# Peptides against a protein of PDB entry 2AUS, part 26

Target 1, 323 residues: chain A of PDB entry 2AUS
Amino acid sequence: ADIKREVIVKDDKAETNPKWGFPPDKRPIELHIQYGVINLDKPPGPTSHEVVAWIKRILNLEKAGHGGTLDPKVSGVLPVALERATRVVQALLPAGKEYVALMHLHGDVPEDKIRAVMKEFEGEIIQRPPLRSAVKRRLRTRKVYYIEILEIDGRDVLFRVGVEAGTYIRSLIHHIGLALGVGAHMAELRRTRSGPFKEDETLVTLHDLVDYYHFWKEDGIEEYIRKAIQPMEKAVEHLPKIWIKDSAVAAVAHGANLTVPGIVKLNAGIKKGDLVAIMTLKDELVALGKAMMSTQEMIERSKGIAVDVEKVFMPRDWYPKLW

## One batch from the design tools (peptide; aimed at target 1 S75 L102 R190 T192)

Design b2_p14_7 (made by RFdiffusion4)
Pose (drawn by RFdiffusion4):
Structure b2_p14_7 (pose): chain A 309 residues (1-127, 142-323), chain P 14 residues (1-14)
Amino acid sequence: ADIKREVIVKDDKAETNPKWGFPPDKRPIELHIQYGVINLDKPPGPTSHEVVAWIKRILNLEKAGHGGTLDPKVSGVLPVALERATRVVQALLPAGKEYVALMHLHGDVPEDKIRAVMKEFEGEIIQRKVYYIEILEIDGRDVLFRVGVEAGTYIRSLIHHIGLALGVGAHMAELRRTRSGPFKEDETLVTLHDLVDYYHFWKEDGIEEYIRKAIQPMEKAVEHLPKIWIKDSAVAAVAHGANLTVPGIVKLNAGIKKGDLVAIMTLKDELVALGKAMMSTQEMIERSKGIAVDVEKVFMPRDWYPKLW
Amino acid sequence: VERAAKLILERYNE
């Protein structure tokens, strides 16, 4: 997921006018929230659905959604997209996820076999692909490990299968997500307590600084997604519902294949929309016309890059 | 990762 993609510039002269839109990190606080995402450290106990409901009540929001469900007892990274950026969690499906898990073996097994068997579970699995498994600690029947997986991978099922392969059987004592695409345990990871308090600092004390840092621009959700940057003049057509045509492309990531989920970005690096690539990177460079991206969801409001009549 | 391991083990040993 976190492979740095090469950027290919097709129109080296394209410029963006600061009158239109906003750099993503410089939105007025209300707009910042309308188009924000929270990197939330989900506490054990509530369902992911319940956590989102609490967040909507805390922030007095109409809409919100999480990216990748965590079960009630699972803690960790739970991206919660807000308001107009609610659907941006779609961008996380192609990005991977990482967990730290505690596995309790129902029988005694030599460490040698445990490490050897765990390693064999990398690659593909049926229940999804397991990118990597790193054993952190093996204390008796308790195995602490870090695992990277494809989205939708049920870790409980993975541990169960490891138990079968060892014949002694296994139980997942605990699980914590440490990564969900670009969201990880860094300075942006916030708790529900921080969110409530920072909201009070803003609505009661008039200080926006803390609630601002607790909420990330929605562009954070597409950090690991292939991107196509378009001219200012092309933003309006897309913002108004048109698919993206090749003439509007300024630069793009290498490796884009037909059918790939892509993010359409302004030259300010704001998220305009998510869509499916109808052409490859090379075809987008060589061709002068045609639909480059079948737009699935538009995020940018029509007001930022307006059509003038 | 270390933080996650520490939190899991603290809760597990309780």

Design b2_p14_7_s1 (made by RFdiffusion4, then SolubleMPNN; from b2_p14_7, 6 letters changed)
Fold by OpenDDE base, seed 1:
Structure b2_p14_7_s1 (fold): chain B 323 residues (1-323), chain A 14 residues (1-14)
Amino acid sequence: as target 1 above (323 residues)
Amino acid sequence: MERAAEEIRRRYEE
């Protein structure tokens, strides 16, 4: 998620009208909520769906969705997209994740051997999805980006792990235990990152949300609830972006595919088939779509469909129809 | 880093 993407400018003279749209920093509180994502600290105990239902009750919302299930016993970073932003979670499902895990070994193993074996699990691993997952139980490869051992206390191993989406930490720990020859199980798990969402100042509890909503509704204090909700644009920070002309925004907001003439600037390294975020020049999310061209093709071509628009977020009336 | 480790430690001691 931390890959700085180069920005290639196609039209350096393109300007934006400051009267059109609602930049993330200028949304009224009600509109901010309608296009919001909460970086929730999910408690252990409830399901991710129960927690989403509680948020809907606390904030008086019709719709919400989460950026990837945490099991009941698992705590930590659960992005919850609100109302009109609910479907932005599709950008978070394929995102990399970080966890801190406590592994309990079923026998005594020298610390040097623990460290050596765990390092061998960096890279590609073969996993079978657990029975409890809605995913087909086919063997699949997953990437472990890194394993960082934080502490070893006898049979207890505390470690940080960065993984590809849909890597099962419980299965990883089981395989580590087999490789150590003694067996192991997952004692505790916390998610510390889901794509652009991490443990930072934006992380809030359910109790925080209750209090912050009360301060807004009863005391007229918006500051806390405003800070507790991130703009939906946060949920696409890790995606490659294409910035479009003001004249193209209304067409894309109506569900038209993005054509090459509408592009002002774009990230380097877009490949055909990539999920991309279509942005205004004010960094407003217009839509998510599938790239139909590479970055290079979008630079070299004068015409054609650049992005197949899959999901529109921007209202149709924020920008005028200029066609 | 400390927060996640502390949170796990706290839950393991409870």
Scores: peptide ipSAE 0.058, ipTM 0.769, DockQ to the pose 0.805
OpenDDE base, seeds 2, 3, 4, 5: peptide ipSAE 0.023, 0.020, 0.028, 0.019; ipTM 0.689, 0.661, 0.725, 0.650; seed 5 fails the geometry check

Design b2_p14_7_s2 (made by RFdiffusion4, then SolubleMPNN; from b2_p14_7, 8 letters changed)
Fold by OpenDDE base, seed 2:
Structure b2_p14_7_s2 (fold): chain B 323 residues (1-323), chain A 14 residues (1-14)
Amino acid sequence: as target 1 above (323 residues)
Amino acid sequence: MERAVAEILARHRA
């Protein structure tokens, strides 16, 4: 997620009209909420769905969705996409995750052995989804990007772990315990990252949301609720991007596929089949789609379908129809 | 210290 993608410019003369659209930083508060994502600190206890239902009640919303389930006992980073942004969670579901976990060992193991064995779990691991998962219980590979041991206190091992989406930390800890020969279980788990969402100044509680909504509705103070809600564009920061001409925006907003002539600039390393974000020159999210060409093909070709548009976010009227 | 680490340690060092 943190890899800065190179930006390749196809049209260095392309300008954007400052009167068209609503850049993420210039949305009125109601529109900001309609296209918002909350970086929620999910408490332990409730399900992710119960928490989404509470947010809908607190903020008087019709629709919301979350960027990847946390178990009831698991706390931390739960992105919650609001209203018209609800479908942006599609970009967050496949995103990498980070956790801080407490593993309890069922026997005494030397620290050197703990460190050695846990390092062997970096890379590709084989997992089976738990029974409670809506995912088919097929054996599958998952990537463990890194394991950082933070503290070892006797039988308690506190560690940070970066993982591919749908890696089960409970299962990882179980397998580490088996490899250590003593067994282990997950004592605590907190998610510290979900793609571009992390533990930072944007992380808010349900209590914060109650207070901030009250300050807005009763006191007329918008600042707190505005700060508590991120623009939906935050939820696509980790995706490869394609920036399009103003003349192409309305067509894509109507569900037309993006053709090569509409491209102004794009990230390097796009492959055919990748999920990509289609952006305006003002960094507004127009749509998500499937790349039908590589970056190289989008550079070399003068015509053809570059992106199959799957999910439109931008209203049809933010940019003029120029077709 | 990150919030996650501090919160977990506070519960287990007591």
Scores: peptide ipSAE 0.095, ipTM 0.801, DockQ to the pose 0.597
OpenDDE base, seeds 1, 3, 4, 5: peptide ipSAE 0.046, 0.052, 0.029, 0.031; ipTM 0.757, 0.766, 0.718, 0.718

Design b2_p14_7_s4 (made by RFdiffusion4, then SolubleMPNN; from b2_p14_7, 8 letters changed)
Fold by OpenDDE base, seed 1:
Structure b2_p14_7_s4 (fold): chain B 323 residues (1-323), chain A 14 residues (1-14)
Amino acid sequence: as target 1 above (323 residues)
Amino acid sequence: VERAAAALRARHEA
């Protein structure tokens, strides 16, 4: 999520009509909820599905979805996309994750050896998915981006770990324990990050949501529930973006593929096959799609399909049809 | 120490 992407301007004269669309900061509260994502602090105990069901009940929602399962015992950052934003979770599934984990060693190991061995697990590791996963139990590589040991207390090792999506921390700890020669298990786990969602001022509990919804519905105070819900655009901050002309927005909102003439600006480093966010010049999410060209091809070509549109989010009426 | 680390420690000490 911290990958800084250069912005290449293709059309420096492109303007946007301020009367069209609903920028994330200008959505009425009902519309903000319809296009919202909650950065939920999932409690330990319930499943991620139970928590989503509770949010739907608390906020009187028809639809919601989560940005990647946390096991019942695991707490922390669970992005919950609401209503019309529900499918934005597809952008969060492949996103990197961070955890704080407590590893318990099954024997005594010198601290220097613990530190040395854990450092060797930074980089590519081979994992087998656990039996309870919906994923086929094939051996696969996963990236461990970093391991930061926070504390060592005898046999207890508290550490931060940044990982590729679908890295199993329980399996990582098991392999660390094997490499240490004494064995280990995961005592505790908390997710501290899921792509652009982290432990910050936007992190809210289920209790916070109950209170904030009450303040809105009973007291007419929108401020708390508005702050508790992030715009769906937050859920795509980590993706490469393509910004389009006002004249292209309605076509894409109707499910048309993005063609090269519609592009105003784009991130550098887009490859063919990448998941990209199609944005308005007001930073509104129009759609997610698959890049059919590289950034370079989108600059050099005058025509062709730039993005195969997979999922539209923007309503068809926010921008006029200009075709 | 981040909120997460503190929360994990507090659960392990309890």
Scores: peptide ipSAE 0.032, ipTM 0.692, DockQ to the pose 0.732
OpenDDE base, seeds 2, 3, 4, 5: peptide ipSAE 0.024, 0.022, 0.020, 0.023; ipTM 0.670, 0.657, 0.666, 0.659

Design b2_p14_8 (made by RFdiffusion4)
Pose (drawn by RFdiffusion4):
Structure b2_p14_8 (pose): chain A 309 residues (1-127, 142-323), chain P 14 residues (1-14)
Amino acid sequence: ADIKREVIVKDDKAETNPKWGFPPDKRPIELHIQYGVINLDKPPGPTSHEVVAWIKRILNLEKAGHGGTLDPKVSGVLPVALERATRVVQALLPAGKEYVALMHLHGDVPEDKIRAVMKEFEGEIIQRKVYYIEILEIDGRDVLFRVGVEAGTYIRSLIHHIGLALGVGAHMAELRRTRSGPFKEDETLVTLHDLVDYYHFWKEDGIEEYIRKAIQPMEKAVEHLPKIWIKDSAVAAVAHGANLTVPGIVKLNAGIKKGDLVAIMTLKDELVALGKAMMSTQEMIERSKGIAVDVEKVFMPRDWYPKLW
Amino acid sequence: DAIKERWEEVEEEK
């Protein structure tokens, strides 16, 4: 997921006018929240659905959604997209996820076999692909390990299968998600407590600084997604519901294939929309016309890059 | 978070 993509510039002269839109990290606080995402450290106990409901009540929001469900007892990274950026969590499906898990073996197994068997579970699995498994600690029947997986991978099922392969059986004592696409345990990871308090600092004390840092621009959700940057003049057509045509492309990531989920970005690096690539990168460069992206969801409001009559 | 604490300890030891 976190492979740095090469950027290919097709129109080296394209410029963006600061009058239109906003750099993503410079939105007025209300707009910042309307188009924001929270990198939330989900506590054990509530369902992911319940956590989102609490967030909607805390922030007095109409809409919100999470990216990748965590079960009630699972803690960790839970991206929660807010308001107009609610659907941006779609961008996380192609990105991977990482967990730290504690596996309790129902029988004694030599460490040698445990490490050998765990390694064999990398690659593909049926229940999804397991990118990597790193054993952190093996203390008797307890195995602490880090695992990277494709989205929708059920870790409980993975541990169960490891138990079968060892014959002794296995139980997942605990699970914590440490990565969900670009969201990880860094300075942006916040708790529900921080969110409530920072909201009070803003609505009661008039200080927006803390609630601002607790909420990320929605563009964070597409950090690991192939991107196509378009001219200012092309943003309006897309913001108004048209698919993206090739003439509007300024630069794009290498490696885009037909059918790939892509993010359409302004030259300010704001998220305009998510869509499916109808052409490859090379075809987008060589061709002068045609639909480059079948737009599935528009995020940018019509007001930022307006059509003027 | 019990697992988080235990994991941090393992990392400190490294």

Design b2_p14_8_s1 (made by RFdiffusion4, then SolubleMPNN; from b2_p14_8, 9 letters changed)
Fold by OpenDDE base, seed 2:
Structure b2_p14_8_s1 (fold): chain B 323 residues (1-323), chain A 14 residues (1-14)
Amino acid sequence: as target 1 above (323 residues)
Amino acid sequence: DSLRERVRKVEARR
């Protein structure tokens, strides 16, 4: 998520009409909610589905979805996409995640050995999904990007861990405990990051949402609820982007595939088969799709399907049909 | 959140 992707410009003369669309920072409050994502601090206790149902009740919403299940006992960062943005959660499912975990060791282990063994778990690990997972219980490789030991207090090891999507921290801790020779279990777990969503000033509780919705509906104060909801474009910040001409926006918003002539600029390092975000020149999310070309092919070719459009977010009427 | 508080206490000592 933190990799600054180079931007390659194909058309340096492409302009955008300021009268068309609704940039993320200029949406009326009702429209901002319709295209919103909440960076929720999920409490321990409820399921991720129960929390989504509560948000729908609090904010009087028809639809919402979450960016990746947290177990009932797990707290922290749960992105919740609202209304017309609900389907943007598909961009967050494959995103990297960070956790803080408390591991309890079942025996005494020298600190130097704890540090050495935990460092060996950085990189590729083999896991089997838990019985309660909707994922097929096949052995699979997962990446552990980093392990940072925060505190060692006797048998309690507090650590930060960055992992590939669908890495099970409980299983990681079990394997660390086996490698230490004493065994271990996960005492506590909090998710501190899910792709572009982290523990920052955008993180809000269910209580905050109750208060902020009340301030808007009863007191006419929209500032708090506006700040508590991120634009849906936040949920795609970690994806490679393709920016398109105003003349291409309406066609893509109608579900047409993106062709090479519609591209103004794009990120470097797009591969065929990558999930990409199609953006306007005002950084509005038009659609998600599958890259049918590499970045290099999109630069060199004058024609062809660049992106197979899978999910449209932008309304059909925000940009005029120019074809 | 006990875990969030524990992390803050550790980070404040560094």
Scores: peptide ipSAE 0.440, ipTM 0.927, DockQ to the pose 0.920
OpenDDE base, seeds 1, 3, 4, 5: peptide ipSAE 0.439, 0.438, 0.438, 0.430; ipTM 0.927, 0.927, 0.927, 0.925

Design b2_p14_8_s2 (made by RFdiffusion4, then SolubleMPNN; from b2_p14_8, 8 letters changed)
Fold by OpenDDE base, seed 5:
Structure b2_p14_8_s2 (fold): chain B 323 residues (1-323), chain A 14 residues (1-14)
Amino acid sequence: as target 1 above (323 residues)
Amino acid sequence: DPLAERVREVEARR
């Protein structure tokens, strides 16, 4: 999420009509909820699926989905996409994660040795998925981006860890314990980040959602529920973006592939096969798709399919048909 | 959340 992507302008004269669409900051409250994502603080105890079912009951929703399973005992950042935004969670699956973990050692180890060995686990690690995962149990490489030791209290090691998607912290702690020679287990785990969603002012509890929905429905106060729900565009902030002409928006909203003439600006470093977000000039999410060209090919070519559109989010009527 | 509280307490001592 923190990688600043350069923006390459292809058409510097492209304007947008302010009367078309609904920018993320200008959605009526009902429409904001229909295109919303909650940065939920998941409590320890319930499954991620039970929590999604509770949110649907609290907010009177037909559909919702989560941005990646947390085990019942694991707390913290669970993005929950609402209604028409439900499928935006597919953008969060490949995103990096951060956790805080409490590791319990099964023997006494000098602090200097703990620090030295844990630093060796930064970078590439080989993992086998747990027996309980729906993922094929093949050995796979994963990246550990950083390990920050927060506290060492005898046999208890509190640490922050940034990891590639689908890294198992329980397996990491088991291997650290083996490398220390005494063994270890994961005592506690919290997720502190899932791509663009982190512990910040947007993090809300299930209790907050109950209260904020009550203030809206009984007292007519929209402010709290509006702040508790992020626009679906938040869930794609970490993706490479392609911004399109107003004349291309309705075609893409009808499920047409994005062609090169529709591009106004784009991020640098797009590769063929990358997941990309197709945006309006007002930063509205139109669709997710697969890049069929690199950034360089999208600049150099005058024609061709730039993006294979996989999932449309924008309604067909927000922009006029200009074809 | 006891783990989140423990992290905040450790970070506030730094």
Scores: peptide ipSAE 0.453, ipTM 0.932, DockQ to the pose 0.905
OpenDDE base, seeds 1, 2, 3, 4: peptide ipSAE 0.451, 0.444, 0.450, 0.442; ipTM 0.931, 0.930, 0.931, 0.930

Design b2_p14_8_s3 (made by RFdiffusion4, then SolubleMPNN; from b2_p14_8, 9 letters changed)
Fold by OpenDDE base, seed 1:
Structure b2_p14_8_s3 (fold): chain B 323 residues (1-323), chain A 14 residues (1-14)
Amino acid sequence: as target 1 above (323 residues)
Amino acid sequence: NRLKERVEAVLARR
């Protein structure tokens, strides 16, 4: 999510009609909710599925989905995509995660040795998924992007860890404990980040959602519920983007693949097979798809399929048919 | 600041 991507302009004269679409800042409250993602502070206790079911009840929603499971005992950042945005979670599942973890050591270890050994776990690690995971128990590599020790109190080690999606912090702590020679277990875990969603002003509780929905429905005050829900475009901020002409938007919204002539600007470093976000010139999410070309091929070629469109989000009527 | 307060809240539940 922290990778700054260069923007390459292919058509510097491309304009957008201000009458077409609904930019994230211009959505009526009902439409904002239909295309929303909540940065939920999941409490410890309930499953991620129970929490999604509660949000659906609180906000009177038909559909919602979460951006990556937190275990019942784990609290913190759980992105919950709403209604028409529900499938945007596919962009969040592969996104990097950050946690704060409390590791308890089963013996005394000098602090210098704790720091040295934990630093060796930055980089590529081998993991076996736990028995209770929906994932087949095959050995797999995972990246630990960083480990930051926050506090050491005797046998208790508080640390921040940035990891590749599907890294098991419990397994990491077990392996750290083995490397220290005394053993260890995970005492506490909180998720502090899921891709573009972090612990910030956008993080809300289930109680906040109850109150904010009440203020809207009973008192006519939409401000709180509007701020509690992020636009679905937030859920794709970490993806490489392709911005398209107004004349291409309706075709893509109907499920047509994006062709090279429709591209106005794009991020550098797109590879064939990457998940990409197709955006309007007003930063509206049209669709998610698979890149069929690199950034370089999308610049050099005059024709061909640039993106295989996998999931449309934009309604078909927001932009006119210009074909 | 919120991260520190929430880390402290995780620690204070012991």
Scores: peptide ipSAE 0.022, ipTM 0.642, DockQ to the pose 0.124
OpenDDE base, seeds 2, 3, 4, 5: peptide ipSAE 0.011, 0.015, 0.000, 0.021; ipTM 0.591, 0.595, 0.367, 0.637; seed 3 fails the geometry check

Design b2_p14_8_s4 (made by RFdiffusion4, then SolubleMPNN; from b2_p14_8, 8 letters changed)
Fold by OpenDDE base, seed 2:
Structure b2_p14_8_s4 (fold): chain B 323 residues (1-323), chain A 14 residues (1-14)
Amino acid sequence: as target 1 above (323 residues)
Amino acid sequence: DPLKERVERVLARR
């Protein structure tokens, strides 16, 4: 999420009609909810599925989905995509995660040794998924991007950790404890980031959602529920983007693959096989797809399929059919 | 669970 991607302009003369589409900041409240994502502070206790079911019941929604399971005992950042945005969670599943963890050591270890050994767990680690995971229990490499020790109090180690998606912090702590020679377990865990979603002013509780929905439905005050729901475009901020001509939007919204002539601008460093977000010139999410070309190939080629469109989000009628 | 009970109380008022 923190990678600033260069933007390469392919067509500097491309304009967008202000009458077409619904920019993320200009959606009526009902439409904003239909294309929304909640940055939920998941409480400890309930499953991620129970929390999604409660959100659906609180907000009178037909569909919702979450951007990556938190264990029942784990609190913090759970992105919940709503209604027509429900499928945007596929962009969040592969996204990096951050946690704050409390590790309890089963013996006394000098602080300098704790710091030295935990630093060795930055980089590539070998993990086996836990028995309770729906993931096949094969040994796999995962990246630990950083470990920041926040506090050491005797046998209790509070630390921040940035990890690749599907890194198990409980397993990391177990291996740190083995490397320290005393053993360890995970006492507490909170998720502080899930891709572009973090602990910030957008983080809301289930209680906030209850109160904000009542303010809207009973008091006619939409401001709180509007602020509590992020546009679905937030859920793709960490992806490489391709911005397309107004004339290409309707075709992509109908499920047509993006061809090279439709590209106005794109991020640098797209590789073949990358998940990419197809955007309008108003930063509206049209679709997610698989890059069939690199950024360089999309610049150099005059024709061909740039993106295999996998999931359309934009309605077919927001932009006119210009083909 | 005090959260579950609060959610159920609010949903029972709708």
Scores: peptide ipSAE 0.023, ipTM 0.570, DockQ to the pose 0.026
OpenDDE base, seeds 1, 3, 4, 5: peptide ipSAE 0.009, 0.020, 0.000, 0.019; ipTM 0.521, 0.624, 0.365, 0.580

## One batch from the design tools (peptide; aimed at target 1 W54 D211)

Design b2_p15_1 (made by RFdiffusion4)
Pose (drawn by RFdiffusion4):
Parts: sequence; C-alpha cells; structure tokens
Structure b2_p15_1 (pose): chain A 309 residues (1-127, 142-323), chain P 15 residues (1-15)
Amino acid sequence: ADIKREVIVKDDKAETNPKWGFPPDKRPIELHIQYGVINLDKPPGPTSHEVVAWIKRILNLEKAGHGGTLDPKVSGVLPVALERATRVVQALLPAGKEYVALMHLHGDVPEDKIRAVMKEFEGEIIQRKVYYIEILEIDGRDVLFRVGVEAGTYIRSLIHHIGLALGVGAHMAELRRTRSGPFKEDETLVTLHDLVDYYHFWKEDGIEEYIRKAIQPMEKAVEHLPKIWIKDSAVAAVAHGANLTVPGIVKLNAGIKKGDLVAIMTLKDELVALGKAMMSTQEMIERSKGIAVDVEKVFMPRDWYPKLW
Amino acid sequence: DEEMEELKEKIESLE
C-alpha cells in the first residue's frame, strides 16, 4: 500500500489560482471538519458503529463513517471520516492494514515449528492475502506477532488456521490495529477523550488549535492511492458531476491501470473525487481526448472552483 | 447536558 508512486507531469506550465479552494491544511475550522477524517485509537469494548455514534454526538455532526470495521474487543487505528468526507473511507479498501496480535496456543509447540508455520501463512489465504507476518515474542504458549494484510482480512480466522496447521489449536487473546492504509500510530492518533476535551476547548474557550490537530484533512485518506491532478478549469466540470476527460489532466501517477480506483486532485492537492480509471497512465499521456476517469464520488463542493456564466 | 456528561464518564471508564 505504502509504495511511493512516481509522478509524471504532462502539462508543466499549469498553475493554480489561490482564489479558488484552499490548500488542504488551511481550511477554515468549520470546513476543515466538514471535510475531515479522524485517526482514532479505538478503545476495547464498544463496536465500531457505536464509536462512530459517540463521535457524532461529541462533535455534533450529522454524518460520519469509519474505514474498516474493528470488532468490539479490538483496539487501534479506526479512521473515522466526517460529514462531507464520510465516503472517503472507500479510498482505504485498496490500501492494506496492519495488526499486532496475541495468539494463545492450546498446546505446547516448539518455537522452531511455530516460526516455520507462521512463515508459511504469508501470501494467500481463504476465508485475502497476507503480506507479512513478523513474530515479535514467543513466550510458552503465547505468541505476539505483527501482521500486514489486505483489507477485509479476518485476523481471528488467520490465527484459527495457524492453530489447525499446528494441530494444537489456537485462540486470539487480543488484537490491535496499528495501520489502516495511511493511518498509523503517529502524532495524529487521538482518543475519544482528547476529542471531547479539544471540542470543549474550541466551543467553550474559543481555541481551535487542538480540535484542528485532532482532525486530518480528508486528503489524508487518499495518500496511498494513485492520483491524477487536473487543471483549475477542469475542477468545476467534475465538481458538477461530469466524468474527467483527458484534456484536463496536468500530472498523474505512473502505474495506473484501467479499472484502478484513483483520486482526482486539484493542483492544490485537494481531493476532488474518487473514480475508476478508464485508461492507463500512458494512454492518458498520449491521447488528447476521451474519458479518463469514471467518477464515483465527488467530494469538492461546487463553490470552490465555480462555473462562471 | 447530562447525557453528555454520562457519555464522557462512560468513555473515561474505558481507560
């Protein structure tokens, strides 16, 4: 997921006018929240659905959604997209996820076999692909390991299968997500407590600094997604419901294949929309016309890059 | 207001 993609510039002269839109990290606090995402450290106990409901109550929001469900007892990274950026969690499906898990073996197994068997579970699995498994600690029947997986991978099922392969059987004692696409345990990971307090600092004490840092621009959700940057003049057509045509492309990532989920960005690096690529990168460069992206969801409001009559 | 206080206490209890 976190492979740095090469950027190919087709129109080296394209410029963006600062009058239109906002750099993503410079939105007025209200707009920042309308188009924000929270990198939340989900506590064990509540369901992911319940956590989102609490967040809507705390932030007094109309809409919110999480990216990748965590079960009630699972803690860790739970991206929660807010308001107008609610559907941006779609951008996380192609990006992978990472967990730290504690596996309790129902029988004694030599460490040698445990490491050898765990390694063999990398690659593909049926229940999804397992990118990597790294054993952190093996203490008796307890195995602590880090695992990277494709979205929708059920870790409980993976541990169960490892138990079968070892014949002794296995139980997942605990699980914590450490990564969900671009969201990881860094300075943006916040708790529900921080969110409530920072919201009070803003609504009661008038200080926006803390609630601002606790919420990320929605563009964070597409950090690991192939991108196509378009001219200012092309943003309005897309923001108004039109698919993206090739003439509007300024630069794009290499490796885009037809059918890939892509993010359409302004030259300020704001998220305009998510869509499916109808052409490859090379076709987008060589062709002068045609629909480059079948737009599935528009995020940018019509007001930022307006059509003037 | 009371409902929010209760929610805050519930969230603190999860610590």

